Peptides against a protein of PDB entry 5Z08. Designs and how they scored, part 47

Target 1, 168 residues: chain A of PDB entry 5Z08
Amino acid sequence: RQKDEWAKKTSSLMKQLDWFIGEHLGAMLAAEELGGPVVGELMEIDPDDLSAGFNAHGKLKKATSQPDLDRRQRRIDDIWGPQDEQGQAHKRKRGADEALAASAEMRDLIEQLMNKLVEAGGDNSATYVEIPRESAAARFLVRSKVAMFHPNDARRLRLVDFGRDLDD
Target 2, 222 residues: chain B of PDB entry 5Z08
Amino acid sequence: GLPRLIDAIEEASKIPAKRRQTPIKPTIEKLTTHLYTHGASPDSLLRLADLLTLRNHLDQASLAAITRNLYPSSTVSDEVVLRFIGALGHGQLKPTLALQALFLRWLVMVYHLLENPGVLGQVYGVLFDLLDTAAIRPQLCHLLALVTRRKHVRPFRIQAILTLSRQTGGDPNLTGLLRVFKNYYPEIIVGDATKGRASAFKHPDPQWRQHLDEIQQRRSEA

## One batch from the design tools (peptide; aimed at target 2 Q122)

Design b2_p18_7_s3 (made by RFdiffusion4, then SolubleMPNN; from b2_p18_7, 10 letters changed)
Fold by OpenDDE base, seed 4:
Structure b2_p18_7_s3 (fold): chain B 168 residues (1-168), chain C 222 residues (1-222), chain A 18 residues (1-18)
Amino acid sequence: as target 1 above (168 residues)
Amino acid sequence: as target 2 above (222 residues)
Amino acid sequence: TDLEDQLRLMIEEIMESL
């Protein structure tokens, strides 16, 4: 009974987390990875916004016709293709794919962090996840105070133990 | 629809309860039922924020009932946020402290739906200066725990929290807020006076959250 | 950011439920 209620509660919370990541974070994480604003500076990023790309200041480039062929715009144009109807559809699809990829990366990283914390049984040395890169997801977790980098190794990330760190 | 219910309540709010031809309670119940079922659009939220924050002839129970059912169906604008922030503190024209606590709780629960969360950071000083108001302090500390950034953590505010913590006998919400400050400045010595249990600032209402999520999910499917 | 805090609260709640 209690275990089933716990399992249901945890499952519900995980579904909420998945929804929150997918609906709110994914596009913003993708935008940050694409050199857009830091997550939370621009709250309404849709795949079309991702396709329009960002200026050097992380502001949405309005689709003004002048190809200021900044390397970033080229990369965005290379990522997002020509402005024809097919190109726009491909742009939207790629924007959606980048948002989905960013959501998946965040979800996977959170899951790894949680699993390592549970598996470590209180050994802080065993709680670290190795991250291949400093992703927008990793940075977001650290800024959120959910995760901490290893003091000597920026490739190691651990979940903050909210249960124990409250008593110390 | 919701706009017509708001119209009826707005008109009723201009009239003292004793002078109303019809009881407003049935209309409030229809409104709260509608809000619970469908949420409020940005436009409806603004109108409801005005009803909640401006002095009118609505009773406290009705205002509280609206606030408890104030589910956004989409985003929350800066204008809506600023209405609630402007309603905080002491004054004859301001809502009751009990209602202000509900507004702060609401802001905590809808924080993820703000169009511009930075708006709360801009009014950080206004919020922080209200920490001495015991009746709203729990929710205010929770909101500040969400809003606080490194730029807000200043020596004078650290000292203000420490002083207020001593004066309050170590209010756990102040200790919780000081812990948030310590995350930006680890060197903050939470002196022996803050040996109290820190508030974890848990979500105030998990059922409300779940219901909000259901309303928000219906928007993403539309 | 608001999202940072929300994510934190969600993860905290999950971890407390474990």
Scores: peptide ipSAE 0.384, ipTM 0.512, DockQ to the pose 0.396; fails the geometry check
OpenDDE base, seeds 1, 2, 3, 5: peptide ipSAE 0.373, 0.380, 0.373, 0.383; ipTM 0.383, 0.432, 0.384, 0.394; seeds 1, 2, 3, 5 fail the geometry check

Design b2_p18_7_s4 (made by RFdiffusion4, then SolubleMPNN; from b2_p18_7, 8 letters changed)
Fold by OpenDDE base, seed 4:
Structure b2_p18_7_s4 (fold): chain B 168 residues (1-168), chain C 222 residues (1-222), chain A 18 residues (1-18)
Amino acid sequence: as target 1 above (168 residues)
Amino acid sequence: as target 2 above (222 residues)
Amino acid sequence: TDLEDQLRLMIEQIMEAL
């Protein structure tokens, strides 16, 4: 019932937020998750500077980035790398898939946070969502001062209660 | 003495707070007072490390209070260090991230008392892989700054810290750690993302240090 | 109203962070 009332009352605002997440924020979050710039920070990091690994003797070798770090960096390069014509379609599709995934993660996180706020009925201790990982979405919400981590458990995230925090 | 206080807390730790016949807080206060006055022997440190790192029914405030007063009267063994390292990261059986941050802070503050500082170098990978955990990152970077040697500065770790630095908006602790890496490999290009303020990794608690020194001096006179 | 205000503020904070 309270969830349904929340869903009805917030439907217009939630649609706007969903649109914003899908059209703008999701791609930036995907970039951050992949090791790109932080959302809102244009960090020009030359990929060549990042690929510069050092051997045991301190000589610049091509970073044999571990396949997984290489996968993340390749995913950044796939999303934000120079659009060389031949790789564009696969890069665009992969970038779109990561942006969709990041958008879905952000939407789900916001939904969980809002649901917990409604369920808590004014008990701030009950407003925490357990997050499986520190995602770009979670970090963004904290940086934006929309959410806060539990002081003793960074796996617990809650919405900032702007109504109560102003009255104290 | 300290062993009897630890015995009482160990027994209390097996029982949920609601089922204890006596409140544990007075015993914790006696323990912390004793630790503050005399420090902990190597044997006592090991027992306390188990209480702090193993899942039990002690409350977070009690665990934090013990950790804040965990002055070694002597050296810190590899076994004690490994208990704290084993308690790091994510898992239902692991301590809270807040408590893990206190453990890392403690390891920083007692680093000079380790029987074998090389033990932390052996578990360097475990520590480094936790840098993505924001709650422990400040203390973890400080510990890694102490532990890092040339053998640990690998291409994949350089890339990992650069990537994470970008993802964190140039966390000054990561920038500080990258500066330590650069001391071993001056040719490390710290991209524009790392031009930010680096942490100086100052001692986290000068008063705690001074009190530790006083406890350590009493041992040298005995 | 409280939830709407929360959501409005969230949107505002999200937009200000960009």
Scores: peptide ipSAE 0.225, ipTM 0.337, DockQ to the pose 0.040
OpenDDE base, seeds 1, 2, 3, 5: peptide ipSAE 0.209, 0.219, 0.190, 0.213; ipTM 0.352, 0.350, 0.359, 0.353; seed 2 fails the geometry check

Design b2_p18_8 (made by RFdiffusion4)
Pose (drawn by RFdiffusion4):
Structure b2_p18_8 (pose): chain A 102 residues (1-31, 98-168), chain B 214 residues (1-190, 199-222), chain P 18 residues (1-18)
Amino acid sequence: RQKDEWAKKTSSLMKQLDWFIGEHLGAMLAAEALAASAEMRDLIEQLMNKLVEAGGDNSATYVEIPRESAAARFLVRSKVAMFHPNDARRLRLVDFGRDLDD
Amino acid sequence: GLPRLIDAIEEASKIPAKRRQTPIKPTIEKLTTHLYTHGASPDSLLRLADLLTLRNHLDQASLAAITRNLYPSSTVSDEVVLRFIGALGHGQLKPTLALQALFLRWLVMVYHLLENPGVLGQVYGVLFDLLDTAAIRPQLCHLLALVTRRKHVRPFRIQAILTLSRQTGGDPNLTGLLRVFKNYYPEIIVSAFKHPDPQWRQHLDEIQQRRSEA
Amino acid sequence: AEEEAIAEAIEEETWAPA
């Protein structure tokens, strides 16, 4: 099957993203850098792992967030995540993976 | 003759205007004239795109003059297209929004000359996420309308464009893009973009006809 | 073929004289 290529591509891309977060983003978020990289990654991992865990239940895809988390602000500003409209301490990913003809 | 002019504009591009041993306006005009007559080669386009995209000491009037006369001879590379794409939106590395509108207008006018038009499809999200920026929204919508294929019409983009249409009170350029979206998915709840400058289109055609000569 | 025809129609609208 063609499945492990979609796995190989994802494991390869995940590493490239972590490299970008550690080398470039964490330092930008500081204005320490290492702390910012770890929390951004943990947050993205939590965000992505949940979006698929819901499959169809769009309502269950929110993760709890500290009050003034800069990682969530960046993710919302970059249009990769959205706050819950009723309160801003839960967050969801934008659901890039959902497709009508997937 | 053209590369020599670019070499001069590149050097002047590295130092402030008052420290220049010569005014640059006469050299910018020579470049503008040459581009009007002969077009820009693929390589010259790449160098000009760097001058238009990177932060340098060139003034706005000179950059706009160059952009307006950026008629390609032959084709437009991915290297050139991506530089203009990377120049879009807000950020300290990026050019003014006014120049960005000119670049987007230019990409629409040269869309048929791209070596790899699919490259715009590979950055579709970069273009789309910028629709909120009103200063460049009309030109973004026109370009997105040419670039949109079925694979790009995803539910999150459908919802985002609908929300933006409601919040802006109904931008006709957004509804024009939604029309293109509906062509791929008629299930969706319901300006047919014209060429932005016909004279420029005509002048480009004249210059492009030289490709048939050998 | 249907998607190609849509793309061509969109291009024709853009390149049609105003």

Design b2_p18_8_s1 (made by RFdiffusion4, then SolubleMPNN; from b2_p18_8, 7 letters changed)
Fold by OpenDDE base, seed 5:
Structure b2_p18_8_s1 (fold): chain B 168 residues (1-168), chain C 222 residues (1-222), chain A 18 residues (1-18)
Amino acid sequence: as target 1 above (168 residues)
Amino acid sequence: as target 2 above (222 residues)
Amino acid sequence: AEEEAIQAAILAEYEAPP
């Protein structure tokens, strides 16, 4: 009975997670991948602020117009800027495709992370998934305190083991 | 005992080597042997920290030998930690950069024995500002990796590491430290400079760790 | 909790055999 209730709750949570990824998170992650706002900004560290540099006192240096920021901002503006009806339809389609891709990437990443956690049998060193790139999905999981990068390898990601921290 | 050996070395440290009546090397060897076998008590650690960090007439080889055998038999006090931190940086009155690197390595290896690990967090800025000193950077990055908390990860420090990483051609230790920062703030854009190999920040001397554990176990049995 | 998890990961790597 308790196992069945746990299985039902777990299944329900997974369905809710899938729904959340598909309906909301995918679009936000896609926006981040495209250079949009970071989901769950812990600090209003605008990527622009990071690029502008900070003085020794933590004050923003005046953004020297580095051409790469202008290109990303232009890409954002090109993605989000007022376009003609045909351009809007193509942008919407592209945005939808990117959201679907981001959703798929997030689902795949979560699945890999969970599989490695189960396979590791309690060996924390074996729980790491190799990620091909630092994606918005990976960053989101880390910001959400669900996953952690390997301290020495940003290509390795693992789930935070909440169970072990409770017993110690 | 250890206190008498320290007394003899303290007295010898006040006198230039050429003016000493007796060679200090045999006493240093006795000290290092004692430290290796029994470790140093908190009181002895403080005295040895002063010998290591204050300008005196001890030779660099002797200071390095003491540092390499500086096994705590108990905990490490804030005062001892602060002596070593105060000895860091550039200056004629400060220990050599080579010796400072050994001090930082020692702090890494005894980090779990600190009475108050938070003391290093309080001096985080002092440590961080020394990252441009290449000779101590590897051990400094490792220590900072242990000490860093969310409160220390500030925009200006992120930018400082990024700038220094570019200037150094992507020092793996800086890349490692930046990865620690990214664990607190994943939105940190590391750029191409940090796509390189990062330092793993592994224990710098596993044999030293094992021997330390043996010394610490004897304390629990006494 | 997060800081502790990050610290635990750093310590785990520190303790890992070469």
Scores: peptide ipSAE 0.419, ipTM 0.519, DockQ to the pose 0.541
OpenDDE base, seeds 1, 2, 3, 4: peptide ipSAE 0.421, 0.397, 0.414, 0.410; ipTM 0.513, 0.509, 0.515, 0.520; seeds 1, 2, 3 fail the geometry check

Design b2_p18_8_s2 (made by RFdiffusion4, then SolubleMPNN; from b2_p18_8, 8 letters changed)
Fold by OpenDDE base, seed 1:
Structure b2_p18_8_s2 (fold): chain B 168 residues (1-168), chain C 222 residues (1-222), chain A 18 residues (1-18)
Amino acid sequence: as target 1 above (168 residues)
Amino acid sequence: as target 2 above (222 residues)
Amino acid sequence: DEEAAIQQAILAEYEAPA
């Protein structure tokens, strides 16, 4: 029963994360990887709003800062893309490719983190994923208090186990 | 002369201080006096760079005193530069962070005497990746400000500075470096990180510069 | 060269009196 509730909550979280990654986070993470603003500061996603922003109806509160994000992303694309008309098409394509790459990286990282959590069978030492670099995806998860680094190794990342912290 | 003083210090550096028959301090004082008066030739600079960067039995005060008096009488070779760059970062075989900060300060002060300033541009990534080390960050940012070219201003490095600036509560040296980046790309959105105080990256020691210029002038007249 | 001008400005600030 508890495993099934955890699996349902995890599946629901993954669907919501996949939606959020596909619609919003991928572009923002791509912007961050491309040296744009950090997502967590543009979205004062109050960790309480990530925890609280699932209202009873699962609707994320509309991030009011959407217009500023689009304006910032456009400026980043303007900085790093070629200046010619072919350059603008290449800029748009490159921006789209970077957003897709960032989305894929975030999905892969979340999947690895979840798989390690399941495989560890309650051993916290086995829940760590080795990350090749501190990516925008990894930083976002840590800032959002969804993941944490190993205290002695910044290359090791794990999901925050909310179940253990509630029982203490 | 200077070579004989270096020979004596090199031999003493192989032996722990407690096992030396003669105190090294008088020889260090003679060396630093000679360096202050005449500077160091390219050959002497290389030998001194090895003494400063390689693990030996010299005390930190002696190493710092040599570094503070390390006036080039001529140019600074790529080899000398790379010895100091190779000594940066964390590791049991590396110099102390305090000494590394002095090396970075020295590189800033002799930047105009480098035979090839481009050598620092080639190791830009190595320097940039050390910005998280608080003890060397002030001098590192100053050196990076001198070394940075348009080719080094990349999105991932902009983000790295922004992230580190937040984590450090807006270190003025990072704000200064970010301003240098913005000079190459004015369209960079720096947000609140630019609202803080930035370092001006002024010469670290005007008296040292003046004395260096006097030593360099004597070379041009010889 | 714009890059050279930026470098000269940085060097000028470096040489500026305290």
Scores: peptide ipSAE 0.487, ipTM 0.551, DockQ to the pose 0.716
OpenDDE base, seeds 2, 3, 4, 5: peptide ipSAE 0.474, 0.478, 0.478, 0.477; ipTM 0.542, 0.548, 0.546, 0.553; seeds 2, 3, 4, 5 fail the geometry check

Design b2_p18_8_s3 (made by RFdiffusion4, then SolubleMPNN; from b2_p18_8, 7 letters changed)
Fold by OpenDDE base, seed 4:
Structure b2_p18_8_s3 (fold): chain B 168 residues (1-168), chain C 222 residues (1-222), chain A 18 residues (1-18)
Amino acid sequence: as target 1 above (168 residues)
Amino acid sequence: as target 2 above (222 residues)
Amino acid sequence: SEEAAIQEAILAEYEAPA
């Protein structure tokens, strides 16, 4: 029963995460890799809060009034909408490809982390993935408290096992 | 030629239908007729992929008509593939799930024309994570059946499919995908989930295949 | 490779005329 609930919750979480990665995180990670604002200094990013956007300090703008949704929709429309000049199609193209690449990297990392967690069979020492670089994706997962670095080796990353906290 | 038709549609796509001076439908019909007759070059495919995947003012019927006639005259680049993959999932800016299903079907039908089939393997996780989206699941499972390699068959993915299969009451497409996984790892215990009906992942449109082959053959003779 | 053979089998089934 608990395993099924965990599997359901994990599946739901993965779905939400995938949605989040595909809709928002990929573009934000790509922006971070391009020297944009750091994503995920937000402790609890409610998907609804993600809709509110980040301020210049990488903090969730509190969902103030309807206008910021319109501004974000405009910005998204400005990012994704046909901007008049031919040169913007090429920039959007590059941005979309970078967002897709960042999304793929994040998904691959999550996948590796999940695989190691399952393979370890409860041995926390075996749950570490070796990361070749400190990517925006890796940093995001750590900031989100979804993953943790090995205390002595920043090249080793593991998922935080939330399954233990359900038994307490 | 095809580039001029695309130019006209690109310009029209920037303007809401109610504000257009001329109806776009005749130009769409000319485009689809041209695509059916001659196919699309790599450059034209990229431009059309942008029209299909980016939010614009084109109606869904026009987008679907273009997608149904999107015959490559040559190969399909990684860039074109990535445009369609990037258009998948939920979101207000993404194409409709119905159109996404057509994109996935298209990718299945042109899989043998990809310049680098490995590009789909690189985005395997992106595709796999969308399996819970019922509207695109049939075509997604078919594409994954083509793309799956041993490296993709991981314990967590096996468990994810098994869980989803139970939740869906044994979707035959998921059962089909599990059988593909079992081909790489025969020891996979799929339990009762694989005892059900599995999709055979047959070509979704034999007439479309035949017409594509005719277009491709003309390229080899030129 | 075994993987190539599996893929060829899947592709052959896909390419097989109905």
Scores: peptide ipSAE 0.236, ipTM 0.441, DockQ to the pose 0.674
OpenDDE base, seeds 1, 2, 3, 5: peptide ipSAE 0.225, 0.225, 0.224, 0.216; ipTM 0.428, 0.431, 0.431, 0.407

Design b2_p18_8_s4 (made by RFdiffusion4, then SolubleMPNN; from b2_p18_8, 9 letters changed)
Fold by OpenDDE base, seed 1:
Structure b2_p18_8_s4 (fold): chain B 168 residues (1-168), chain C 222 residues (1-222), chain A 18 residues (1-18)
Amino acid sequence: as target 1 above (168 residues)
Amino acid sequence: as target 2 above (222 residues)
Amino acid sequence: SEEERIQQEILAEYDAPA
């Protein structure tokens, strides 16, 4: 039962995260990888907003700040906006390709984290994924309090076990 | 009892070794045996902290032996902690850096027994400013790893660790501490200079821990 | 709290066998 609830919560989180990755996060992560603004320095995502954002029906309460997303996207576009039309098209295409790459990296990382968690059978020491680099994706998951680095190895990342941390 | 042994050592500590009528070593051995068997009460810990941290005529081997056997039988007070913190750093009146490293190691090993762990957070700056002292850096980084909270992670301290890491060729203890900072602020870019292995900050002495647990269990049964 | 969580992870590693 608890495993099933955890699996459902994790699946729900994955679906929401996949949506967020596809719609918004990919571009932001790509910007961070390219040396742009860090995703989350601008988003004081209060961990309480992620926890409070789920109503009893699993719907994220729409944070009312829709206007700030457009302003942030404009700022990213303004920082990376190409000067000439051909340079604009090439930079837009490159930006889109980088956003797709960042989205794919995030999805792969989450999948690996989930697989390790399932394989570990409750052994927290076995839940770590070896990451090749400190990516924007990895940093985002840690900022979002979804993942944690191994205290001794920044190349090792695991999902936060919300089930155990709540019972202690 | 332990108080009588401490009394004898306190009196002997006032007198140069060459002027003592009796060798202090047998009394030190009795003290360390007692500490190993029963631990030290809060009152005894304070008295021993003064003997360890204040300049006196005790030899370094005796001070180290007492420190290695300084098992708390109960909790560790703020006053005891502050005695050890006040003994850190450079100066003619300070204990040797070797002894300071033992004090820091001790604080790490008894961290869970502190009456108020927040006291170390209040002196965080004092501890952090000692990171350039190579002789105590390993234990200091471990202690800071335990003590660090979000409020302590500041841009100037991040930069200080990064700079010191470069200067030391990537000391794994500094890399470990920077990772602790990154847990609070993941946006901290550990530049290529920190590609080194981080320290694990494992318990420094598992046998000492086990023995401490045995002493602490006797307290819970009393 | 988040701080408690981070602290617990550090303590868990501290207590981990060699």
Scores: peptide ipSAE 0.430, ipTM 0.517, DockQ to the pose 0.504; fails the geometry check
OpenDDE base, seeds 2, 3, 4, 5: peptide ipSAE 0.423, 0.424, 0.422, 0.426; ipTM 0.526, 0.516, 0.520, 0.519; seeds 2, 3, 4, 5 fail the geometry check

## One batch from the design tools (peptide; aimed at target 2 Q122)

Design b2_p19_1 (made by RFdiffusion4)
Pose (drawn by RFdiffusion4):
Structure b2_p19_1 (pose): chain A 102 residues (1-31, 98-168), chain B 214 residues (1-190, 199-222), chain P 19 residues (1-19)
Amino acid sequence: RQKDEWAKKTSSLMKQLDWFIGEHLGAMLAAEALAASAEMRDLIEQLMNKLVEAGGDNSATYVEIPRESAAARFLVRSKVAMFHPNDARRLRLVDFGRDLDD
Amino acid sequence: GLPRLIDAIEEASKIPAKRRQTPIKPTIEKLTTHLYTHGASPDSLLRLADLLTLRNHLDQASLAAITRNLYPSSTVSDEVVLRFIGALGHGQLKPTLALQALFLRWLVMVYHLLENPGVLGQVYGVLFDLLDTAAIRPQLCHLLALVTRRKHVRPFRIQAILTLSRQTGGDPNLTGLLRVFKNYYPEIIVSAFKHPDPQWRQHLDEIQQRRSEA
Amino acid sequence: SAVRAFVEQISINRRRAAA
């Protein structure tokens, strides 16, 4: 099957993203850098792992977030995540993976 | 004759205007004239795109003059297209929004000359996420309308464009893009973009006809 | 944004791998 290539591509891309977060983004968030990288990655991992865990239930895809988390503000500003409209301490990913003809 | 002019504009581009041993306006005009007559080669386009895209000491009037006369001879590379794509939106590395509107207008006018038009499809999300920026929205919508293929019409983009249409009170450029979206998915709840400058289209055609000569 | 581009591609690939 062609499956593990979609796996190989994903494991490879995940590493490239983590490299970008650690080398470039954490430092930008500081304005320590190492702390910002770890929390951004943990948050993205939690965000992505849940979006698929719901499959169809669009309502269950919110994660709890500290009050003034800069990682969530960046992710919302970058249009990769969205706060819950009723309260801003839960967060969901934008669901890039969903496709009508997937 | 053209590369020598670019070499001069590149050097002046590195130092402030008052420190220049010569006014640059006469040299910018020579470049503008040469581009009007002969077009810009693929390589010259790449160098001009760097000058238009990177932060330098060139003034707005000079950059706009260059952008308006950026008629390609032959083709437009991905290297050129991506530099203009990367120049879009807000950020300290990026050019003014006014120049960004000119670049987007230019990409529409030269869309048929791209070596790899699919490259815009590979950055579709970069273009789309910028629709909120009103200063460049009309030009963004026209370019997105040319670039949109079925694979790009995803539910999250459908919802995002509908929300933006409601919040802006109904931007006709947004509804024009939604029309293109509906061509791929008629299930969707319901300006046919014209060429932005016909004289520029005509002048480009004249310059492009030289490619048939040998 | 780089983050935006990577997150989109990873999301698509994971969904296609699941399919």

Design b2_p19_1_s1 (made by RFdiffusion4, then SolubleMPNN; from b2_p19_1, 11 letters changed)
Fold by OpenDDE base, seed 1:
Structure b2_p19_1_s1 (fold): chain B 168 residues (1-168), chain C 222 residues (1-222), chain A 19 residues (1-19)
Amino acid sequence: as target 1 above (168 residues)
Amino acid sequence: as target 2 above (222 residues)
Amino acid sequence: SKIRELIEQISILIAKAQK
């Protein structure tokens, strides 16, 4: 009975987290990946604004529509490239796609971190997830004091053990 | 073909210009035309990197012309990257600072073609310690903006950039790099001296990019 | 942040479910 109530409560909280990621965090994380402000400095980013990129002052800049660049080089170029008219519609779609991709990366990362916490059974050494890249999602979790990098390996990320603070 | 052109230039590079039997300029023009049309294979890139980075008797205009036409036809190996990184800084055996700036610009433009982008992260300290060299600072800050990860953003490096920014009167490239660091540490106070325009780190040459993309597409069709 | 609160609550629930 108590385990079922905890499972239901966990499921409800996961749905709330998934909603928050999809509706709010995805666009902000995509903006950070695309060279925009760090999540927490900009609270309202329209997906259409992501396609425009950000100027040297972190303000929205009219971006150029080149599709095939490395995501971070695209970031620099999307932040600062010239605006051609035909590129605007493709840019809006691309901004939405980047927000969806960022949301998916955050969801997957949180799921992996939670699964490792469950699998570890209290062994802190087994709670680390190997991250393929340092993403805006990973940086956000660390800045939010929800996750920690391994002290000697920035490719290994774990959740902060909030459960140990309960036994003290 | 390209290997024979490189052979001829390698042999000519061993001889002072005044002692060459044949002018090298026509061979350099053939090389740059070939590079512009077809790009360079990984093997050719390594040989050209040695010609560009090692002390020889080639003139600066020829070295600059080769660098400006150094289109990779495929990927860029760690070995090629390390040749260019090893050529950076002050020293009698090193290339001129003007040529080093072209190498850094090239690394920025081909960053997406590196076989292992992590190689630049391994030499991050070497790159960072050159920030005081004004002649290469714009391109160096741009490359560091691409390479920087959390592991590189250390308190001593934050303080070093802040100090150098004050000493340079707020170089916009340093302000741009500090903004990249601030993505990892939001608490970094980019002080009043950094109220200046941060550098945008735009692609250095859009036409060069477009031509590179055309060369890279021909490989995917072959 | 709201996300910190949510993840903290979930992590606490996971830790309790393992006891």
Scores: peptide ipSAE 0.129, ipTM 0.292, DockQ to the pose 0.234
OpenDDE base, seeds 2, 3, 4, 5: peptide ipSAE 0.127, 0.128, 0.048, 0.124; ipTM 0.293, 0.291, 0.259, 0.293; seed 4 fails the geometry check

